# Peptides against a protein of PDB entry 6O8C: the designs that were tried, part 3

Target 1, 262 residues: chain A of PDB entry 6O8C
Amino acid sequence: VGLRYEKISLPKIHPRYDLDGDASMAKAVTGVVCYACRTASTLLLYQELMRKGVRWLVELVKDDYNETVHKKTEVVITLDFCIRNIEKTVKVYEKLMKVNLEAAELGEISDIHTKLLRLSSSQGTIESSLQDISSRLSPGGLLADTWAHQEGTHPRDRNVEKLQVLLNCITEIYYQFKKDKAERRLAYNEEQIHKFDKQKLYYHATKAMSHFSEECVRKYEAFKDKSEEWMRKMLHLRKQLLSLTNQCFDIEEEVSKYQDYT

## One batch from the design tools (peptide; made by RFdiffusion4, then SolubleMPNN)

Design b1_p8_2_s4 (from b1_p8_2, 3 letters changed)
Fold by OpenDDE base, seed 4:
Structure b1_p8_2_s4 (fold): chain B 262 residues (1-262), chain A 8 residues (1-8)
Amino acid sequence: as target 1 above (262 residues)
Amino acid sequence: PFEFEVKL
């Protein structure tokens, strides 16, 4: 999961004064920095969409958790009710057995009681697992989404706007170099201005590409890696919740087999 | 004029 972008680099800027070469170079530089601006915008958009997806997934998993807790509670109530009814029946048969009655039925009911108590003990493990999941989803937990607000690039960083300013400066120089090329020869003063603008173009381009690499690409990659790690953990947690839900259904099914004795 | 493809 992630955006694929091409690794871009600035063309070599030849130090020689050449109106045709300088116009061609300036065009290439403009293209590269323009690509960086568009890429930075796309990377930002991706991260913003992913942040929305992260928030959505957190709420979905919280809902799954609450549903599992409710199902667990339902099963506990049903199981406890069944146990209490079996215990009452056992007490009745124990009284009858003192009068030498119904010994075989008491054995069967006692075995059911033992099985139900074993099922009840397994609910303690489910409870502990749910508590662990709750702690992981809580603020400061291992699955907290605070990283999504910290990692990567944000609209507030104004990286695209900063790059666009530099692109505008570069584009202006490029258009001037197109005019200079059309003149075929410049006067001495205009030649000196052209040389100076070529240095400015290099400065702006280098600044743009450094900003793109350090503040856009690097931070995006860190966000991507963190998001992939977090997503794997969340998917695993959802599988754990599903497993716990299934365990609750399995217990409910087992209890239903003994309802004729309750 | 600048065909740089960002492949998603």
Scores: peptide ipSAE 0.020, ipTM 0.647, DockQ to the pose 0.021
Fold by OpenDDE base, seed 5:
Structure b1_p8_2_s4 (fold): chain B 262 residues (1-262), chain A 8 residues (1-8)
Amino acid sequence: as target 1 above (262 residues)
Amino acid sequence: PFEFEVKL
C-alpha cells in the first residue's frame, strides 16, 4: 500500500549557447520541478492521512483490549464465586460423611472443584498475556505510535514551500528565455546575462531535485515501510486479543456447566 | 454490569 509516483529526472543541459534549445530546456526543467512540487504535496498528504489512521487504530485496539479485560474480569468473578460455593459444599459433605452418607457424591464434587481450580490457573496465563499486550501498547512500548510523529515528512518541514520557491526562480528564468528566443539574437551584454541565468537555472533545478529526492521521497519511503510493519504487528495483536476473548468465553461456558451444583 | 477502563 502506497502512492505510486513516476521517477523523474532533469533533462540534459547543453553548455552551448542556443536560444531555442535553452528555452526548450528551461520549459522541460520547469515541468520536472513542478511535478516534484505536486508529488511532494501528495506524499505529505498521504502521510498525514496515515498518521490519522494510525491514531485511530491505536484507539480501536485499546477499546478491544478494554473489552477483553472486562470479559476476563467477569469470568474471574464468576469462577471465584463458583469455587467458593463448591468449597462450601465440600465442607458440608465432609461433615455428612461422618454420619454415613454416600461417599460417591463427595467424589464428584471434589472432581468439579479440581476442574475449577485448573480453570482458575488458566486465568493466570490470560492475565500475563493481557499484561504483555498492555506493555506493548503503553507509551514507549514496542507498538507505540511515536514513530509516526518522527518518520517521514511533516508540514513543519516546509518541503513543498521550499520547492515552490525554487520553482518560482526557475519559472522566472524560463519566461526570460522565452523572450530571448523571440528576439532571435541578443546583444553581447544580454547574451552574457542569458548565460549567467542558465547557470542559475541549473543550480536551482539541481537543488530542487536533490531536496525532493532526499527530503521528500526517501523519508516517505521510510515512513511507508515503517507503517506497513507496524500495521502488520497491530493486526496480529488484534488477533491475539480475539483469541484471549474466546478463551474467556470457553471458561465461562465450562463454569456454567457446574453452576447447577452451587 | 461493571465497566472497567484500563488506561494504557
Scores: peptide ipSAE 0.010, ipTM 0.433, DockQ to the pose 0.005
Fold by OpenDDE base, seed 2:
Structure b1_p8_2_s4 (fold): chain B 262 residues (1-262), chain A 8 residues (1-8)
Amino acid sequence: as target 1 above (262 residues)
Amino acid sequence: PFEFEVKL
């Protein structure tokens, strides 16, 4: 998961004055920094898309949670109703037993009552599990999405724009070096300007690559790692919710078997 | 114009 980018490095910049070599070097540097700009833009876009995905997934899981809570509530109502009806039936049969009638049936109904009470006790465990899930999804919980807004790079950082400015400076020097190469030989003053521009090129390139590595790549990798971890936890949470929902259905099915006795 | 591709 995540964007793959090539680890790029600046070419070696030779201190020697060489019009052909300097033009070739400047071309290579321009290429590397151009790649950094495009990569930074792509990494930013990916993070913004992931942030949208994170928000969407949080809302989806909240909906799943609410559905599970609703189902649990439905089952509790049904179960409680069934228990109350069975308890009424038990009381009727207990009265009949006083006249030596229906003793076997009373035993069966009493056993059903005991089973229903056991099912009712399991609702406490489901409730506790739902509360745990709710706490994890709540603001400040272990699955809060606050990290997605904090980690990584953001459009407001203007990293791509900063890199583009440096790229523009580098590209300008590259085009000048192409012209210088075409002249084959420069006058003394133009040669000195070329040497100074070569130093500027190095400065801009180094600044661009440092910014790319420290402010774009490093932060992206941190965002990626956190996103992967968070995603795994969210998927696990969804499985837990599904399990709880299934437990509610199982209880409802079991209760339905005894509704005919009420 | 430069050959560097970002593989997504």
Scores: peptide ipSAE 0.022, ipTM 0.665, DockQ to the pose 0.022
Fold by OpenDDE base, seed 1:
Structure b1_p8_2_s4 (fold): chain B 262 residues (1-262), chain A 8 residues (1-8)
Amino acid sequence: as target 1 above (262 residues)
Amino acid sequence: PFEFEVKL
């Protein structure tokens, strides 16, 4: 489950000059943009941690793959050895039959040989499946982690820093509006400055929230969606590897039953 | 500062 954030909107800014109202509004705007800064930082941190997790999971799955390949190789060697031994036994019995020995034992050994050859044919399917998995894990494969480096927000984007600059401008105006409120009445020139600063506050706030929405939230959501999709595929691949491992164990167990006859 | 709780 990704980070849940609250959708916050800017307070309504009234065009009316009111020192008390403007100070209160500026405080609220400062709070909203401060939340955006903190949220953007948290969203960035989450994505960076997820990127580390993705890399870790890729290595884990590669290890699982290598273990499966190793087990498959061992089983193939054992199976091939068993097949060769049974083939030698078949040849011996064929020679003995020429000297009037019982045909019943040859039939059983031939059946075992046929079963072992079927098991050997299944190894080709396992090999093909392992090759498919390898191709998917390879660079440029369907499970490549390139998306993790492309999607979302990155420290290099400096989104948090950009928002912090806007927050600083807003905070400065807020502190001025607190002073203006304390004066209770401004001279005409100071009143005009206050009105201009109110317009600047609105501009900075709107810019901050737009940047937060478009460059932080939207990109984070895209990263989250992509990560969830990729994670499902990786988990499925791990299940496939486990299935292939189990098939190798099943073959090994079956071969062991015939080793007592060799 | 309105502490908006980021619900993790």
Scores: peptide ipSAE 0.021, ipTM 0.648, DockQ to the pose 0.021

Design b1_p8_3_s1 (from b1_p8_3 with H3E H8E)
Fold by OpenDDE base, seed 3:
Structure b1_p8_3_s1 (fold): chain B 262 residues (1-262), chain A 8 residues (1-8)
Amino acid sequence: as target 1 above (262 residues)
Amino acid sequence: FPEIEFPE
């Protein structure tokens, strides 16, 4: 998962003065740095989209949590009501048994009461699980999204713009080298300027590639790795919420079987 | 002018 990009490197720069070779080298360098600019822009866009996705997913999971809590609350109310009614029924039957009524009915009601109490005990486990999930989603929790604002690259870093400035300088030198090549031979002063420009080209290119590698690619990879880890945990949490929801429905269904006895 | 050395 993540944006795939090609590993790029600068071409070898030969120290020899060669107008044809220097123009070709400058073209290649321009291409590489241009690719770095485009890639940096794409990596930035990807991260910004992922940050939006992270925020969206957090809100979605919070909604799922609230829905599960609501369902759990409804089930607790229903279950407690059913237990109270069964307890009243048990008391009535116990009084009636003193007057020679059938013991079989009391046994059935008592068994239902025992089952309901077991269901009630399971609610404590569900509550504890929900509390754990809430703590993980809370600010400063294990699933906090603060990393999304800290890791990676941001528009405020101006990385694309910085690379573009360097690319502009490189491109200008490349176009000059094309002109120099067309002249076939340069006067002494122009030859010295060409050599100085070649050094400037190397400087700008090296600076661009270093910036790209250290400030764009490295930070992107860190962001990607963190996002993948966080996403796995969030998906697992959603599965846990679904499981808890299903448990609530199962309890509700079981309680509904005994409502005729209340 | 001094010769500019380029890295290999």
Scores: peptide ipSAE 0.021, ipTM 0.675, DockQ to the pose 0.072
Fold by OpenDDE base, seed 5:
Structure b1_p8_3_s1 (fold): chain B 262 residues (1-262), chain A 8 residues (1-8)
Amino acid sequence: as target 1 above (262 residues)
Amino acid sequence: FPEIEFPE
């Protein structure tokens, strides 16, 4: 997952003064830096979209969590009610046993009570798991989305704008070199200016490529890797929540079997 | 049942 882009490099710049060669070189440099600008913009857009997706997924998982907590709470209430009713029934039967009623019925009810208490204990485990999930999703937790605001490139970095400024400088020199080429031969002063501009072009190009590689590509790759890792963890968390929900349903179903005794 | 809010 991620945007595919081509690896770009600057063409070889020959130190020799050559009007035809210099114009061709400048054209190639302009193309490379132009590609870098477009790529940087695309990478930025991708990251911004991913940040939106991350925020959306966080809210989705929070909703899943709330639904699970709601279901758990419902089951706890039902279970507690059932336990209380069974306990009352046990007390009644204990009183009746003093009057020589069947001990077998009390045994059955006591067994049900024991089973319900076991189910209640299982609810404690579910609660602990939910608390763990809540902790992981909380601010500063292991699944917090703070990384999405820190990693990668952001519009505030103005990387595309910085590259565009350099591209403009390079393009200006390229157009001058096209004119110089058309002249076929330059006077001494114009030749010196051409040589100086060639040095400027090299400087701008190297600065652009360095900025692109270090501030755009590298940070993008870091963001991509972090996002993939985080996404896998979030998907796993959702599966955990689903498992907890299913456990609640299983407990509810089991409790329903004993409601006839209440 | 009222919804339980996720603690922020």
Scores: peptide ipSAE 0.014, ipTM 0.480, DockQ to the pose 0.005
Fold by OpenDDE base, seed 1:
Structure b1_p8_3_s1 (fold): chain B 262 residues (1-262), chain A 8 residues (1-8)
Amino acid sequence: as target 1 above (262 residues)
Amino acid sequence: FPEIEFPE
């Protein structure tokens, strides 16, 4: 589950000139946009941390892959050695049969040889699976982490800074409205300035909330969704690697049973 | 100055 945040909306802005109401409204707007700034910062931080986590996980899975490949290689060597030894034994017994020795032992050894060859054939499937995994982890593969660099918000977007600028403008107007409220009554010119500032406040607030919604929240959600999908695939891949490792161990164990005959 | 209308 990604970072939780509250959906925020601007308070209703009344067109009526009211020094008390306008100060209260401006305070509320300041609070909302301040929350947007903090939330945007937190969302950005989360994404940056997730990007680091993604890179870390990729390296971990690559290590798992290399270990599996190593184990597979060891088993292949052992299996091939065992097969060669059994083949030598078969040849020896075939020569002995020409001298009227019992055929029963030859049959057993031949069966072992057949079983070992079957095990050897299964190694091809393991190899193919490892190659598939390698292709998926490779650059341009299905599990490439390029999305982490593309999706979401980035420090270079300067979203937090842009919101902070708007917040500063809003805060300035709020403080002026507090002063206006304290005056209780404004002269005509000051009243007109107050009305213009109220319009500016609305403009800045709307711009801030639009930017927050479209450039911060929406992109974060897209990043979150993509990260969850990618993470599921990576976890599945790790399970596949574990399965392949276990198959190698199973083959090794079976081969060990026949080593006494070699 | 003309009256400024604010959107609801």
Scores: peptide ipSAE 0.022, ipTM 0.674, DockQ to the pose 0.073
Fold by OpenDDE base, seed 4:
Structure b1_p8_3_s1 (fold): chain B 262 residues (1-262), chain A 8 residues (1-8)
Amino acid sequence: as target 1 above (262 residues)
Amino acid sequence: FPEIEFPE
């Protein structure tokens, strides 16, 4: 998961004054920085969409959790009711045993009672697991989505706008270098201006590429890595919830086998 | 004006 982008680098800038070469170089630099601007915008958009997806997934998992809790509660009520009924039946048969009646049936019912109590004890493990999941999903928990607001790039960083300003400066110099090339030869003053502009272009381009690499790409990669890690954990948690739900169904099915004795 | 040198 993630956006594919090409690794970009600035072309070599030759120190020699060459109107044709400088125009070509400036064109290439403009292209590279333009690509950086577009890429930064795309990376930002991706992260914003992922943040929405993260929030959506959190709510989905919370819903799954609530459903599992409800199912667990239902099973607990059913199981407890069954246990109480079996206990009443046991007491009745124990009274009958005092008059030497129904000894074989009492043994079977007592075994069922023991099994139901064992099933009831397993509900404690399910409860503990649900509590753990709840704690992980809670604010400050291990699966909190606070990282999504901290990691990566954000619109408030204004990275695209900052790069665009630099691109505008570079583009202006490029267009001037096209004009200079068309003149074939410049007067001394214009030549000096050209040389200074070439230096400015270099500084703007270097600043743009540094900003792109350090503030856009690096932070995006950190966000991507964090999102992948978090997503794996969330998917695992969802599987745990499903497992707990299935355990509840299994217990319910076991209880249903003994309802004829209640 | 001195010649401006550009880094590689």
Scores: peptide ipSAE 0.020, ipTM 0.672, DockQ to the pose 0.069

Design b1_p8_3_s2 (from b1_p8_3, 3 letters changed)
Fold by OpenDDE base, seed 2:
Structure b1_p8_3_s2 (fold): chain B 262 residues (1-262), chain A 8 residues (1-8)
Amino acid sequence: as target 1 above (262 residues)
Amino acid sequence: FPVIEEPE
């Protein structure tokens, strides 16, 4: 998952003075750097959208967690109530057994009691699992979203603006080279200016491409990689929460079978 | 702008 961009490189810049060649080269350089600017902007936008998505997903998972905790609590209350009622019933039957030997019924109720106690013991495991999930989602936890604010490129870096400034300089030189080409021959001074501008063009272009590669692309790729890893872990966590919820429902269903005896 | 005189 991520934006696909083409790997771009600057054309070869020949040192030879050639008005036609230099105009063509300058056009190509302008195109490449223009693409870099647009790409940098798109990469930035993508990251900002992903940051919003990450925040949204965190809140969603927190809601899922809270719902699971609520369900668990409900089941615990119901189960404990059922256990208490069965215990009362056991005591009654124990008393009756002393009088009329209702041993078979007492055995059945005792077995139910034992089963309920086993179900109650499983609640501790669910609680522990929920606590683990909570710790992972907490600030500083393994699934914290702090990375989304640290990694990648940000509007405050002004990378697009920096590239645009360089592009403007390059474009200006390109237009001059187009004019120079139309003249077919330059006077000595104009020729020297053209040569200097060609060096400036190279400098600006190289600076732009280095900035694009190091400050835009590299950081974007790091952000992308971290986002993919984090997303996978979050999806797994959601599955864990669902599993815990289902366990609570299973326990509730089992308890409901014995409510008629209470 | 650098004005360089033509070499003689």
Scores: peptide ipSAE 0.026, ipTM 0.719, DockQ to the pose 0.237
Fold by OpenDDE base, seed 3:
Structure b1_p8_3_s2 (fold): chain B 262 residues (1-262), chain A 8 residues (1-8)
Amino acid sequence: as target 1 above (262 residues)
Amino acid sequence: FPVIEEPE
């Protein structure tokens, strides 16, 4: 899960002055830092899309929760109505038994009443489960999405722009080294400038790679890990909601069997 | 850029 990227490292930089080697090295460094810039941009985009997805999923699960609560409420009303009707029937039959009615019918109705009371008791368990789910989805709950705004990289960090500035400096030096290579031999002053530029190249490259590793990759991996954990929990919660919904339907179906006795 | 004078 998540974006796959290649681990990149800077090429070995030789301290020796070599116009051909330095041009080749500078080209390689430019390539690596260019890849880092592109990767950082892609990682940022991924995280922004994931944040949108997280918000969307939270709203979806809240809707599912509300639907489940609504269904539960409907079942409770139906069940309570059925219980009240059966209780009235039991009272009528108890009065009639004093006048030679079959004990078998009263027994059946009493059994139905007992079953309905058991179903009513199960509603308490469903309610407690829904309350637990609600607490987890609430602000500050275990499934809060605050992490999505805290973890990872953000456009405001300007990581891509910072890397691009360094890449521009590196690229400029690379093009100069390409020109230097074409000259085959430099005058003393130009040679000294080349050596200084090589040091600058190394500095910019190291800074770019450190920034990429510490501020882009590391934070992305933390975001990724947190998102995976959160997603697993959300999926499990959705399964729980579905189970509760199904339990409500099962109760409703069972109650419907007893409506003929009311 | 420091113009490094060519050593004599």
Scores: peptide ipSAE 0.025, ipTM 0.716, DockQ to the pose 0.243
Fold by OpenDDE base, seed 5:
Structure b1_p8_3_s2 (fold): chain B 262 residues (1-262), chain A 8 residues (1-8)
Amino acid sequence: as target 1 above (262 residues)
Amino acid sequence: FPVIEEPE
């Protein structure tokens, strides 16, 4: 998962004064830095889309959590009602036993009561699990999305704009070198200017590529890695919620079997 | 509700 981009490098810059070679080199440098600008923009867009996706997934998981909590609450109410009814029945049978009722019926009801109490105890475990999940989803929790706002590159960093400024400087020099090439031979003063501009081009190009690598690519890769890790954890959490929901349904089904005794 | 059987 993630955007694939090609590794780019600056062409070799020869120190020798050569109008044809310098124009060709400047063209190649312009192309490389232009690619860096486009790539930086694409990487930024990807991260912004991923941030939206992260927020969406958080809301989805919160909805799943709320549904699970609702189901758990429903089951608790049903179970408590069933327990209360069975307890009333037990009391009635205990009174009747004093008047020669068979012990077998009381035994069966007592066993049902014991089973229901066990189911009630399991609800405590489900509640604890839900509380843990809630804590993990809460601000500052292990599954907080704060990393998405901190990691990677952001529009406010203006990395694309910074690269574009450098590209503009490089492009200007390239166009001058194209003109210089067309002259075939420069006067002494123009030759000196050409040499100085070549140094400036090198400076701008190296600055652009350094900025691209360190502030765009590296931060993007860090964001991507954190995103993948966080996504795996969130998917696992959803599976846990589903498991808890299924446990609630199982308990509800068990309780329904004993409602005939109430 | 459970049917209460008469005690034997």
Scores: peptide ipSAE 0.007, ipTM 0.350, DockQ to the pose 0.002
Fold by OpenDDE base, seed 4:
Parts: C-alpha cells; structure tokens; sequence
Structure b1_p8_3_s2 (fold): chain B 262 residues (1-262), chain A 8 residues (1-8)
C-alpha cells in the first residue's frame, strides 16, 4: 500500500571551476530537483485521494452500522412478540394443569419459552457490541478520521510550488552554465559570476532536497502509516458488523421455527 | 551583479 518513489540524492558538487563539469553537474541537479517536484506532486495527490477514500469508507461503515441496528431492532420486536405469545400460552396451560390436563404439552411450550429467553439474552450482547462500535465511530473515538486532516501534506502547504520556485532558479543557472560551456572560456568577471552562481545552485538544491525530505516525504510516510493502521481497524470493524448482522439473522431463523405456537 | 575587476 502506498506510492513507491526512488531515493534521490544530489550529485557531488566539486569546488573546482570546470565549465564542462559544472554544466554536467547543473544538469544532474536540475534532474534531481525536477524529480523531487514531480514526486512531491504525486505524493500530495495520493494523500488527497486517500482522504477522499477515508471519508467514503467512514460513510460506508456508518451505513453498515445503521443497517445492522435496524436488523437488530426488527429481530427484537419479532422475538418479543413471540415471547409474549408463548407466555400467554404457558399461562393457559398452567391453568388447565390444575384441572388434570396433559403435562406433556406444557413441558414443550415451557422449553420453547426458555429457548426464546436465551435468544433474547443474545440480543443484549449484540446491543452492547453495537454500542461499542458506535462509540468507536463517534467523534473522538478510536476510529475517528481526524488524523487524515492533520497528518501528511496538504495543498495549502504549497510544497510543490516552493520546490518549483527553487527548481526554476536552478534551471536558470543550468542554462547559463550551458552557455558558459559553449563559450569554452570566460573572462575573469564572468568566471567569478559563474562561481557565485555555482554556490547559489548548491544552496537552492540543498534547500529543495531538505524541504522535499522533511516536509514532503517524511510527512507522507507518517500519513501512510496512520492510514494503513486506521484502514485495518476499519476493516475489522466491518467484519464485526457483518458478524452481528448474521447473528441477528440466525436468531430470526430460530424464532421462525416456533411460529406455530404464536 | 557587481562587476569584479581583474586582479592586477
């Protein structure tokens, strides 16, 4: 999970004045910083897409939760109705037993009543589980998505734009160094300017790579790690909801077996 | 850019 990117490093900048070497170095630096810009943009896009995905998944899980709650409620109503009917029947038979009627039928109905009460107890456990899930999904809960807005890089940080500015400066120097190379030899003043520009290129490149590493890559990795952790928890929660739903269906099926007594 | 004169 996550985008793959290559580890990039700046080429060694030699202090020696060499028009050919300096042009080649500047070209390489331009390439590296250009890659950093593109990578930063891609990493940003990924995070934005993931944030959308997180929001989508939260809504999906909330829907799953609501469906489970609805199903649970339906089963509770059905079960309670069945229990009430069985209890009425039990009372009738108990009255009849006082007049020496068949004990066997009362025993069977009483057993059904006991089974239904057990099923009702299971519904209580399901309710508790649903409440736990609700608490986890609530604001401030363990599955809150607030991290997605806090972690990582954001368009508002303007990291790509900042890197692009540095790249532009570097590119300008590279183009000048390409011209300098074509001249084969520079006058003293132009040579000094070349040397100063080489220093500027170094500073811009270093700043770009530092910014890329610290503000883009590092934050992206932190976002990715949190995203993966959160996603695992959400998937587990969905499985729990499915399990609870299935339990409700199982109870409903069991209750349906006793419809002849209701 | 400042013009740097050639050293004597």
Amino acid sequence: as target 1 above (262 residues)
Amino acid sequence: FPVIEEPE
Scores: peptide ipSAE 0.026, ipTM 0.721, DockQ to the pose 0.229

